# Peptides against a protein of PDB entry 3WG5: the designs that were tried, part 104

Target 1, 218 residues: chain A of PDB entry 3WG5
Amino acid sequence: LAKNIVYVAQIKGQITSYTYDQFDRYITIAEQDNAEAIIIELDTPGGRADAMMNIVQRIQQSKIPVIIYVYPPGASAASAGTYIALGSHLIAMAPGTSIGACRPILGYSQNGSIIEAPPKITNYFIAYIKSLAQESGRNATIAEEFITKDLSLTPEEALKYGVIEVVARDINELLKKSNGMKTKIPVNGRYVTLNFTNVEVRYLAPSFKDKLISYITD
Target 2, 218 residues: chain A of PDB entry 3WG5 as posed
Amino acid sequence: LAKNIVYVAQIKGQITSYTYDQFDRYITIAEQDNAEAIIIELDTPGGRADAMMNIVQRIQQSKIPVIIYVYPPGASAASAGTYIALGSHLIAMAPGTSIGACRPILGYSQNGSIIEAPPAITNYFIAYIKSLAQESGRNATIAEEFITKDLSLTPEEALKYGVIEVVARDINELLKKSNGMKTKIPVNGRYVTLNFTNVEVRYLAPSFKDKLISYITD

## One batch from the design tools (peptide; made by RFdiffusion4, then SolubleMPNN)

Design b2_p15_3_s4 (from b2_p15_3, 8 letters changed)
Fold by OpenDDE base, seed 4:
Structure b2_p15_3_s4 (fold): chain B 218 residues (1-218), chain C 218 residues (1-218), chain A 15 residues (1-15)
Amino acid sequence: as target 1 above (218 residues)
Amino acid sequence: as target 1 above (218 residues)
Amino acid sequence: MVVGIEPISFKTVTR
C-alpha cells in the first residue's frame, strides 16, 4: 500500500525573499511527489511584508496542504509569521511558542527604535490580515488585534480564540491530532480532509543555498 | 541634446527578497530608459544573505552602472549593505555614514542574542566578500576584516583604504565627483566611464507595493 | 539556516 508521504521542512529566521524561495522549493518538492501534506516548522521573528505576501500567495496556490507548525518550543510565528500562518491550510503550535505581534513598521531607526508605519499602511495590513482570517475561518477580530494591540498569544489562547487548529508537542502528535481535519482554506478549490493514518514522514533539508542565505540574512 | 538621465532611488531598511524586487524594479526602469546610471541611496542595517547575493547578482547583470550611495548622513551600509556596495559599479558615502560589520549570523535567539554562524558559513562569506572586493579592485583585506573583525569604517577611512570611491554630501556632489570615473566592475563586459556633465536627475519613488512591503518587513 | 549579517534586527518587521 503506497504510504502517503508527509514532508517536513524547517524555516527559521527572518522572512525574506529567500524565505519565499525556501517555501517555494519545499512546497514544489511535496507537490511533485503528490504528498498528503507538507509541514513547515516555522520559527520567525518576522521580516518583510512583501516576502510574506508572496509566501502566503505561494501557499494558497499549493497543490497540497501546507501546514504551518510553530516549532520547537520557544519558537514564534511573530509578525510576518502570523500572516503566513493565517494564510496556511492548517496552523499548529507547540507548547511554549507564540503567535501575533503583527503591527507593521517601516523599519528600525539607527538607534534601534521602531519607525512606525503611517495609518494608511497599518490599515492596509489590518484589512489584509482580516481577510486571511476570514478566508480561513479563523478569528478575524483577534487577527486585527494582532496589529491594533500588537497582541501575542500562547498556543492555548490561540486555540481557544479560534486562531489556530492544533496544539502539538511534536510531529507525531501533530499528525495524530490533525488526522481527519479539513484544511482551513481550499487546495485546488477544495477543502481537503487530511489523512495521516499511514504516512511516511520525510524531512527536507535546507539546500546549501538555503543554509548560506540563512546565514547571511539572519 | 538629449540629456543623459541619472535615476536616483532610495532603498532603506532590512535587506530582504522585497529589497531585491526594489533593486530589480529600479534598475529595470533605468535600463529601459538607457540611463547613464542609477544611484541607489542605501540605508540598511543588513538583512538576509540570500537576498543580498541576489541583489549583487542583479547589480552585476545590470545594463547600466549602479552606484550605491550610503545616504543620508547617519545611514549605514551595514552587513548585507556592505556586500551590496562591494558588488556595485561605484560606492559613495555621505559624511556621517558607516560601512562594514559583515559577520554572518544565523539569526537572533529569542533573548535577542546573536546566533553565530558556523565556521563553514563564515568562511564562505569571507571568500565571497573577498571575491567582490577583488573583482571591483577594492581592498580585499579590509573586506575580509569586515567579517573577521566585524570592522566598521567611516567614509573617510573607507576611502583611504580603497574600499569606496567617493565621499559626497549630496547627489550633486556625488555626480560632480564621480563624473569621469570608471565603473569598478564591468557593465555588459566593459568598464564604463561615467558621464555626469549634462544630466537630468530623476527620482524614482517606491511603488505602493514597495511601501507596503517595507512597512511589513521592517 | 537563515544567514543574517550584523547588525540585523530580527524584530518582526510586519508591514
Scores: peptide ipSAE 0.024, ipTM 0.265, DockQ to the pose 0.177; fails the geometry check
Fold by OpenDDE base, seed 3:
Structure b2_p15_3_s4 (fold): chain B 218 residues (1-218), chain C 218 residues (1-218), chain A 15 residues (1-15)
Amino acid sequence: as target 1 above (218 residues)
Amino acid sequence: as target 1 above (218 residues)
Amino acid sequence: MVVGIEPISFKTVTR
């Protein structure tokens, strides 16, 4: 019986237009192979809102389930990463990771201080993040508080509050725990029950370009 | 019976990208030799958050137990050092050392005053440090207070509160006291019982590059 | 709009 393929790829660093390209490339590869799912190991401190929104759209348009996995331990889905996660079909976190801190900012001043977003922008993203949570059947109150209280959560808290679906130590545990779960948003208009029975895990490596850009942005 | 090797290396000074390189090199050497463990004698006043997080990840990805030993007397695992310790497989402290003071800052003003981190950042690291503590079965309340109260603890207090596992005067006492202890986080997905029976202690020296960079940054 | 964390430094205790 042809082994269902699950792709695993890593996205690390700031969310930028290049990060969008990475998401797009990885998801496209997985789509082309009719994978059962793609797992994106995400470790991000945040990034650009425009890129984030594009990534969310790309995920939501995916022909296959996109699982955001905050991994490895010590990683975070901070700021933009939380939005991306909330826009995905399933969220998993490894122990020792974090999610949240979603308050939008305009940037940093020359002295390193945060330039606060005006209420208009903040309210926009409150509505946006709540919509992502509601659409995915996740905790919209906490989603709002990710902004209004700049809340950050542990995996256990996030699970408890219904922000995420799985706490897993590694890909194997993730596959095991998520097997039989329904996607939190539709795939091609349908909620999909994840089937990770007898799957082949295939790792996608960053392209040479990916390596180069990550090197330049570090 | 082939003597189990325990490596000991020293990391001193500010936590930077170079410190990451040191951790990576030392752990890699120990991994290559399938050492029973590596003990990192840590003395740091803190440093960069990004480097710290990378170091934590590197430790958590180690194929062998990584023991953080705040040593010698007078040393500290301050700020970033506390995070690193909390992310490790075992924490030991020598008498006369300290741990804590983990409140994130944006930097120092020209006049030497601290530029405070905004709540967004502070909350992020509260969640992060709590996750490290929880994952390692250490005191998450104290971990939080390392930030919220800028708390610093003695070895005895840290032990009492369940922040660390061992108070030891030297490497020999550390090995003796930690023998038979389980790692506080998994090694390759498994909690390891430390076996320091009949071990050979092997000291790793800083590379020439390590010496040069430490010389330049001092 | 950039949602990012600039390099956060942790308090260095200068002895």
Scores: peptide ipSAE 0.047, ipTM 0.335, DockQ to the pose 0.254; fails the geometry check
Fold by OpenDDE base, seed 2:
Structure b2_p15_3_s4 (fold): chain B 218 residues (1-218), chain C 218 residues (1-218), chain A 15 residues (1-15)
Amino acid sequence: as target 1 above (218 residues)
Amino acid sequence: as target 1 above (218 residues)
Amino acid sequence: MVVGIEPISFKTVTR
């Protein structure tokens, strides 16, 4: 019986242009193999808005479902990570992880204080994050509150409020629980029902370049 | 009768990347020997959030139970130490110790005053610490209050409120009391019942490097 | 000006 392939890759650290390259590489590999899906194990404190938006676009242009899995326990999809998750075909979280805290900032001052984004920028991202939530049939009110209240949620809360789709301890549980679920956004114009009944899990390792960049940026 | 091994190691001082290395080393040794558990005698005023989160992840990825033991009397699992404890398989405290005071800060100004973390960061860690508590079946409300109220608890209070599992005066009492307890989080996907009926206690000494680093950072 | 949806600066020190 021809096994369906599910790819698993890890993305950790700040969201930058290099992170985009990682997403692009991983998704491309999975696309080329006509994988049933790719699971991105995500652990990020956030990062750059431009990179984030590009990543969201890349995910949405994917020929296969992209599952964002906030993993392992202790990880987060913070700030930019939340946007990425909300832009994906399915969101899963491991116990002990978090999602949210999406208020845009301009950066940090020399004294370490936050430079606040002007209202115009904040409002832009409110609209943006709401649109992602709405498009994916997720809780747009909470999405807004991720910004306006700098809200962060546990997996259980996020599930309860309709922000995410799955709480899973590991890849096996994720596959089991998400089997038969429809993607929250379309793949090539169609909502896809995930089939994880007989799958081969293939792990994608970071490239040498990926490792080097992670080392430099951490 | 093949003796079960329990390792005991001490981690003292600020939580840094070097502390992560200590945790990693100690746990790795215990894993290699298929120890029944490792007990980390912890005494920390806190430290870096990034290091803390990495340590939590390392603990949760352990192949064996990791017991955080706030020891000796007078010690604390303060700030980052509390997160570490809450991320562990079992928490014990000696009489005369404390746990809590988890409010994140950005650092200290030149005058020694605290630079407050922005609400975004505070909320992130509230969610994070709550998730750790929830995952481990510990008191999430108190966990939040460790931040919002900068709460600190005695061992007796912590036990009473369901933050910790054991109050013990020494290693022997800890082993006795924790014998037969289930880990509060899974080990390799399974909750483990601790067996300390016939154990050999092995103490791990800090490496020369560990000693040097502790000397430099303190 | 690159709008940073800034990460929690891991420079955040937990007390």
Scores: peptide ipSAE 0.026, ipTM 0.272, DockQ to the pose 0.117; fails the geometry check
Fold by OpenDDE base, seed 5:
Structure b2_p15_3_s4 (fold): chain B 218 residues (1-218), chain C 218 residues (1-218), chain A 15 residues (1-15)
Amino acid sequence: as target 1 above (218 residues)
Amino acid sequence: as target 1 above (218 residues)
Amino acid sequence: MVVGIEPISFKTVTR
């Protein structure tokens, strides 16, 4: 019996249009091979809202489960990363990571101070993040507070409050703990029970282009 | 017996004169074929007020029901999109979408800050959006607050408050739930009961021009 | 009059 495949890929850095391309490429590969799931190791300080929203849509349109894994220790799903996570089929975090701090901003002034978003924009993203949480059965109150209080959580807190589903130290522990869990949002209209029994883990490497852009934006 | 036809088309991106042309084209096709209805999958952050008002008029002059469907998950009927929705015969939203944030602005400054509209313009659009809500039997108080508080709502909230009529995950669920509903505004002077029994769904693709403009404006 | 939401950047947590 052909082993079920789980793909693992890394996305690191600022969320941009290029990050969308990475998500799209990785998910497409996994879809084509009819993988059991793809795990995206995510480490991001945030980025562009438009790119973030496109990424969320791409994840939600995936033909296979997309698991966001905030990894390694020291990584974050900050700001845009939180939205992406909340839009995914399952969220995991490694110990020593963080999630939250989602308050939208217009940018940075010349002196490095934050230019605050007007209430219109803030309220838009409050509604948006709450909808993501509600759709996925995650804590919508905390999701709102990620914006209104710029709240950040540890993995243990996030798990406790029902923001995420798994705390895991590595991919093996993640697979073990998430085996038999249902996706928090549908895959092609159905909630899927993850089957990580007798799985082959395949790592997807960044393309040369991915490496170059990451180098320039970092 | 010839199957009743429901057309489905997508409109995505900023509301412009081109968006009006898309609405006009799609509705005209559906009118010519005497369709039961047309569903417009809408995903917009907003756009031009003049184009928006023209679109609302075109919808209200339609010979067939026009259903606005905020879709897919992650999409929005933001700003101008809310007005369009409120001007339509039926509003549906997918989970994970949003509606609202309708405060008019004059534009953006060089630093990215919003240039606020003067009170005269704001009051004009308050009256306008309230009229749309009242004509369609939708919540006029919330419609006003879409401007005065820059309020945005989830699908569940919007349904609860009587802003929209249906929450649906996909076209099939939308058709199922809206079957037998009356339009919220008249079609050629009469409120129409939607008949989505034994329907053929026909998708209208964007024209090449539509694709090109979307690519440039995105 | 453009009623729009511009590309919003979310706070990058500078480490």
Scores: peptide ipSAE 0.032, ipTM 0.297, DockQ to the pose 0.240; fails the geometry check

Design b2_p15_4_s1 (from b2_p15_4, 8 letters changed)
Fold by OpenDDE base, seed 2:
Structure b2_p15_4_s1 (fold): chain B 218 residues (1-218), chain C 218 residues (1-218), chain A 15 residues (1-15)
Amino acid sequence: as target 1 above (218 residues)
Amino acid sequence: as target 1 above (218 residues)
Amino acid sequence: KIVYIEPISFKTVTL
């Protein structure tokens, strides 16, 4: 019986244009093999808003379901990572992870203080994050509060509030729990029911370029 | 009868990338020997948040139980040290030690005053520390108060509040009291019951590099 | 203008 393939890839660190390239590469590989889904193990403190928006668009244009999995324990989908998650077909979190803290900033001053974004930018991202939540049938009020209150949530809180779909300790538990779930956004205009029965899990290694850049950005 | 090995190593001082290297080395040695556990005698005032998070992840990825032991008397698992402890398989404290005071800061100004972390960062670490506590079945309310109230606890208080598992005066008492306890987080996806019957205690000395860097950072 | 969705630069955070 042709085993359905589920790809698993890791994306760690700051969200940059290079992170977009990683998402694009990983999703493209999974698309080419007509995978049942790709799981992106995400661990990010945040990053560039432009790169984040491009990543969200790339996920939404995916020919297959893209599952964002905040993993391992201690990982986060912080700031830009939350937007990416909210733009995805399914969100899972491992115990001991976090999501939220989405307020935009212009950067840090020379003294390390935050340069606040003007209200116009903040309001733009409030609207944007609410739209991502609404589109995916997730809690738009909490999504707004990720900005307005700089709210951060545990996996259990995020599940309780309807921000995420799954709390799972590992890939096997994730596959088990998400089996039969519908994607929260469409794939090629259709909501897909995930079928993780008799799947083969394939891990995508970071490219040499991916390893080099992670080494430079760390 | 093949004696089960328990490794004991000391980690002292500020939490840095080098402290991560020490944790990684010590845990790796204990993993290679299929030790029953490694006990890390921890004494830290805190340190870098990024290094702390990496250390927590390394502990959680351990193939064997990692016990954080706040030792000797007068030691602390302050700030970053508390997060590390909460991320571990078991926490013990010696009498006369402390745990807590976990509020994040951006550093110190030229005049030595604390540069406060913005609410975004504080809220992130509230969620993070609560997740660590919840994952380990420890008191998440107290974990939050380690930040919001800058709470610090004695061993007796920490035990009473369900933050830690053991108060022990020395390694022998620790082994005796923790024998038969389950790890508070899984090892390779399973909660392990500690078996300290007929164990050999092996002390890991700091490497030459460890000694040199502790000498430079002190 | 580069907008950062605040990279919580944990490198600058002390705990």
Scores: peptide ipSAE 0.049, ipTM 0.370, DockQ to the pose 0.119; fails the geometry check
Fold by OpenDDE base, seed 5:
Formats: sequence, C-alpha cells, structure tokens
Structure b2_p15_4_s1 (fold): chain B 218 residues (1-218), chain C 218 residues (1-218), chain A 15 residues (1-15)
Amino acid sequence: as target 1 above (218 residues)
Amino acid sequence: as target 1 above (218 residues)
Amino acid sequence: KIVYIEPISFKTVTL
C-alpha cells in the first residue's frame, strides 16, 4: 500500500523575504509529491510584517495541510511566528516552547529602544490577528491580547485557551496526536481530516542558499 | 564488567556563543563514548539570551543525560544559568550556591544602570521559563517568580520548592544521590533512569581555545 | 515603512 508521505522541514530565525522563499519551496515540494501534510518546525523570534503576511497567504494557498510545529524545546513562535501559526492548518508546540508577543513595532532606535508603531498600525494588526484566529476557529480574544497585553503562552496554556491544537514532544507524537484531526482552515476549499496511518516521514533539508542566508542574517 | 562512564566538565563565566561551543563539545564527547551521563559544573552570573536558548536546545537534543550541577560552593546558576538548568535532565546544587534572578534586560547604560527590557521581552521569557519548568516537572510558579520578583533561592529552598532534584556537596555525593533517579526530561524520547553503580568518572578539561576565550571575556 | 512584528532581538537581550 502506498504510504502517505509527510514532509518535515525546519524554518529557524527571523521572518524575512528569504523565509517566505523557504516556506514556498518546502510547501511546493510537498504539494508536488501529493503529501498528506507538511510539518514546518518553526523557531522564530519574529521579523518583518510584510514577509509574515506573504507567508500566511502562501500557507492558506497550499494544496496540502501545513502544520506549524513550534520545535524543538526552547523554540518559539514569537511575534510574526504567532501570526504564521494562526494562519496554518494545524498548530502544534513542543513542551518548553512559547507562542505570542505579537505587538507590531517600527524597529529599534540607535539606542536599542523600540520605536512604537502608531495606533493605526497596531489596530490594523489587532484586526488581522483576530481574523486569523476566527477563521481558524482559535481563540480570538487571546490573539488580540498577544498584541494588547504582549501576552506569551506556554504550550499547555495555548492548548487550554484554544490557541493551538496539539502539544507533542516530537514528530512521532505529533503524528499520533494529530491523526484524525481536521484542519482548522480549509485546504482547497475543504476541511481535511489528517490521515497519519502508515506514514513515511521525509525530511527536507535547507538549500545551500537557505543555509547561506541564515548564516548572514543570524 | 564495563564501567558506566560519567563525564564531568566545567562551564564558568558569562553565557556567550563560546559557552554554547563548550556545551556542544562536552556533550558530543560524552555522547560519542556512550556515557551514562555528563555532569556540567556550572558557575555563571548569566549572559546572552540567544546563547542560553541555543544551549537549552543542545542539552535537550543530547543523546545522553545532562546534569547541571551548580558547583563549587559560592557558584551560581544566575539568570541565564537558571534557564539552562531548567532545560536539563537533572539539576543539582552544592550547598552555598544559588539559583534564580532571571529577569531579562537589554544591557547596561553608560552609568551602569540597567536598561530594562520592554514588557514584551519580559513576558516572552516568563512564558519560556514556565514552559521549561513545566516540561521538566519543576515548579513553574517559582520559575515565573525568578523573573517577576527577581527571586533567588538557596539549594535547600530550590529543592523544597521542586526547582531542583539534588543537593550534593561533591561529585561523589551527587552520583550517590542521583543514582536511580529518572531524568526530568526525555533522552531520545524516553525518561532514563540513571545508573551510577560501578561508574568511572572522567573529567573533561577546557580546550586551549576555551581557556583563551574565558581569559578574554572575564 | 517596514513594520516589524517585533523582532525580539535575543542578541540584545541579556539574561
């Protein structure tokens, strides 16, 4: 019996236009192979809002389920990473990870102080993050508080509050727990029930370009 | 009968990228020799958050148990050191040591005053440290208070509050007390019962590079 | 104007 393929890829570091290219490449490979899903192991402190919005769109345009997995322990889906997660078909977190802290800023001053975003920008992203949460059937109140209160959550808190769907220690536990779950947003206009029975896991390595960019941007 | 090997290595000073390299080197050596465990004698005032997070990940990716031992008397696992400890398979402290004081800062001003981290950063690390504590079955309330109250604990207090697992005066007492304990986090997906019956202790010396860097950064 | 969803520069954070 042909094994259902699940791809696993890693995205680490700041969210930039290069991060978009990584998402696009990984999802495209998994789409081409008609994978049951792709799991993106995400570890990000945040990054650019424009790149984040493009990544969310790319995920939502995926022909296959995209699972954001905040992994390994010590990783985070911080700031832009939370938006990406909320835009995905399923969110999982490993124990020892975090999610939240979503307030937009305009950057850092020369003295390292935050340049605050004007209320107009903040309110835009409040509406945006609430929309992502509502569309995915996740906690929109908490999503707002990721901005308004600079809230960050543990995996257990995020699960309890209905921000995420799975807490899992590794890929095998993730596959086991998410088996039979429906995607939180549609894939090609339909909610897909994940089938991780008899799965082959395939790991996608970063390209040489991806490695070089990570090296330069880290 | 082949003796179980336990490695002992020292990490002292500020947590930096070089400290990560030390952890990685020491753990890798112990992994290659299929050691029963490695004990890291830790004495740190804190350091860089990025380096700390990488160290936590490296510990949690270890193929063998990593025991953080706050040693000798007068040592501390301060700030970043507490996070590292909470990310490890077992925490021990010698009498006369301390743990805690985990509040993030952005650095020091020219006048030596602390540049406070914005609430977003503080809340991120609250979630992060609570997650480490929860995953390791340690006191998450106290872990939060290491930040919110700048709490520092004695070994006896830390043991009492369920932050650490062992109080031991030396390596021999540590081995004796931790023998038969389960790791507080998994090793390769499983909780390992430590077996320190018939153990050979091997000390890892700092490399010449490690010594030079410590000399420059101290 | 580039909006950052606060890149937590962990490089500048001391713990």
Scores: peptide ipSAE 0.058, ipTM 0.387, DockQ to the pose 0.119; fails the geometry check
Fold by OpenDDE base, seed 3:
Structure b2_p15_4_s1 (fold): chain B 218 residues (1-218), chain C 218 residues (1-218), chain A 15 residues (1-15)
Amino acid sequence: as target 1 above (218 residues)
Amino acid sequence: as target 1 above (218 residues)
Amino acid sequence: KIVYIEPISFKTVTL
């Protein structure tokens, strides 16, 4: 019996146009192989809003479920990472991870102080993040507070408040716990029930290009 | 009977990318030799948040138990050191040491005053430190107060409040008291019971590179 | 204007 394939890929670091390319490549590979899902192990402090929005669109256009997994312990889906997660078909977090802190900024000053975004931009992203939460049936009030209160949550809090779907220590526990769950947003216009009963896990390695860019941007 | 090996290494000073390299090297050596554990004698005033987070991840990815030991007397696991400790498999403190004071800052001004971190960053680290505490079954309320109240604790207080596991005067007392304790976080997905009944203690010396960088940064 | 959804530049954060 042909095993259903689940891809796992890691995306770590700042959200940039290159991060978009990584998402696109990984999802495309998984789509080509008709995978049951792709799990993106995400660890990000945040990044560019434009890249984030493009990534969200790419995820939502996926032909297969895209699971954002905040992993490993100590990782975060901070800032832009939270938006990406909220735009995904399922969010999981490992114990010891965090999510939130979504207020937009214009950058950092020379002294390391935050350059505040004007209310217009802040309000745009409030609406945007609430929309992502509402579309996915996640807690839109908390999503707003990720901006308005600079809120960050533990996995347990995020689960409790309906921001995420799964707390899992590893890929095996994630597959076990998410098995039979419905995607929080449609895949090809349909909510998909995840089937992880007889799956082959395939890890996608970063390309040489991926490694090189990561090396240059660090 | 092949003695179980326990490695002991010292990490002293500011938490930097170089400190990460030290942790990685020491843990890797201990992993290669299939050690029962590695004890890191930690004395730090704090340092970079990014380096700290990488160190926490490296510890949590360890194939063997990593014990953070705040040592010698007069040492501290201050700021970043507390996060590292909370991310570890077991925390011990020598009498006369301290732990806590975890509020993030952006640095120091020219006059030596603290540049406060914005609420976004502070709240991120509140969630992060609480997550570390929760994952390890340590006192998450106190972990939060390490930030919100700039709290610092003695070993006795830290033990009493369930922040740490052991108060020990030296390595021998640490081994004796921690023998039979379970790790507070998993090793290779399993909580490990420490076995220090018939161990060889091996001290890892800093590399020449370690000595040189320490010399340049001091 | 590049909007950063605050990369918590952990590089500039001291703990």
Scores: peptide ipSAE 0.044, ipTM 0.388, DockQ to the pose 0.124; fails the geometry check
Fold by OpenDDE base, seed 4:
Structure b2_p15_4_s1 (fold): chain B 218 residues (1-218), chain C 218 residues (1-218), chain A 15 residues (1-15)
Amino acid sequence: as target 1 above (218 residues)
Amino acid sequence: as target 1 above (218 residues)
Amino acid sequence: KIVYIEPISFKTVTL
């Protein structure tokens, strides 16, 4: 029986337009090959809200399940990364990773101080992150608190509070634990049951452009 | 005779993935309506190199001429904005605007100090900006100096040095002055002569998403 | 490493 393919790709660094292009490229490849899913190994301190929103939209429009995997240990899905995770079909975290700290800022001043977002912006992202959580059947209260309290969670806490679906040490454990799980958001209007019983894992490498811009952005 | 359409859209703020989406949306609308050109009123302090490169690529792939217009007075095509301008079919500037300051940085530290890009990155962008200038028949020496000397130019200087094509106070003057000019880069493999003799100007408004994210990013 | 081409306006909402 032809093995179902699971793609794995890495996205590391700040969330930007280029990160969107990476997501788009990776998901498109996996879509074209009718993969069972794509796993995005995510390690981000955050980034741009605009890029984040586009990435979320791209994930939501995916023809296949997109699993965000906060990996490896020491990685984070911080800030924009949390939004991306909450917008995905399944969230997994490796032990020793973190998620949260979602408060929007306007950036850093010339003295390195945070430029606070006006309440209007903060409130928008509160509504947005709550929507992502609600739509995915995840903890919207905690999602809000990622902003309002600068909350960050361990994988165990995130799982406990219903923010994420899986804690896994590696891809093999992730596949094992997520096998038979339903996606938290629909794929083409339907919640999909993941089938990882007989899969081939294919790793996607960054493109030359990806490498260059990651080198430039990291 | 059906008036040729010229679209005008505004892009203000930092260059990001969202800015790419704005460019893409605006250009796509203009392409779909077979516009004579689209004018992008650009006011940016710069932004992300990755987004910039994607925007440049989107402009280069445009089915219609894309005119970057540094507008209004007080605006800039700073940093990433300069690259975008140099990658476009025609550059115009309003009096009292600026262009240049193209040195790549890795961002700002927590104390607001610039994190310098390593020489490898700087050299890459020197090569890139020179390529854009050369491909567009613009001053590649000045383009390099935008990086190596943090050079910024007035519209008059930029015109004098062959960096830009038009100094114009408003859209009407821009259309008048650019009428009959050839694009500095090809459209679908051909240099196009702009025809603004009998045009209808259509302003594109930002989408709700654009407004929201611009509000979030500005 | 994110390359910003200066001047970066940090007016962009960073999440």
Scores: peptide ipSAE 0.062, ipTM 0.347, DockQ to the pose 0.117; fails the geometry check

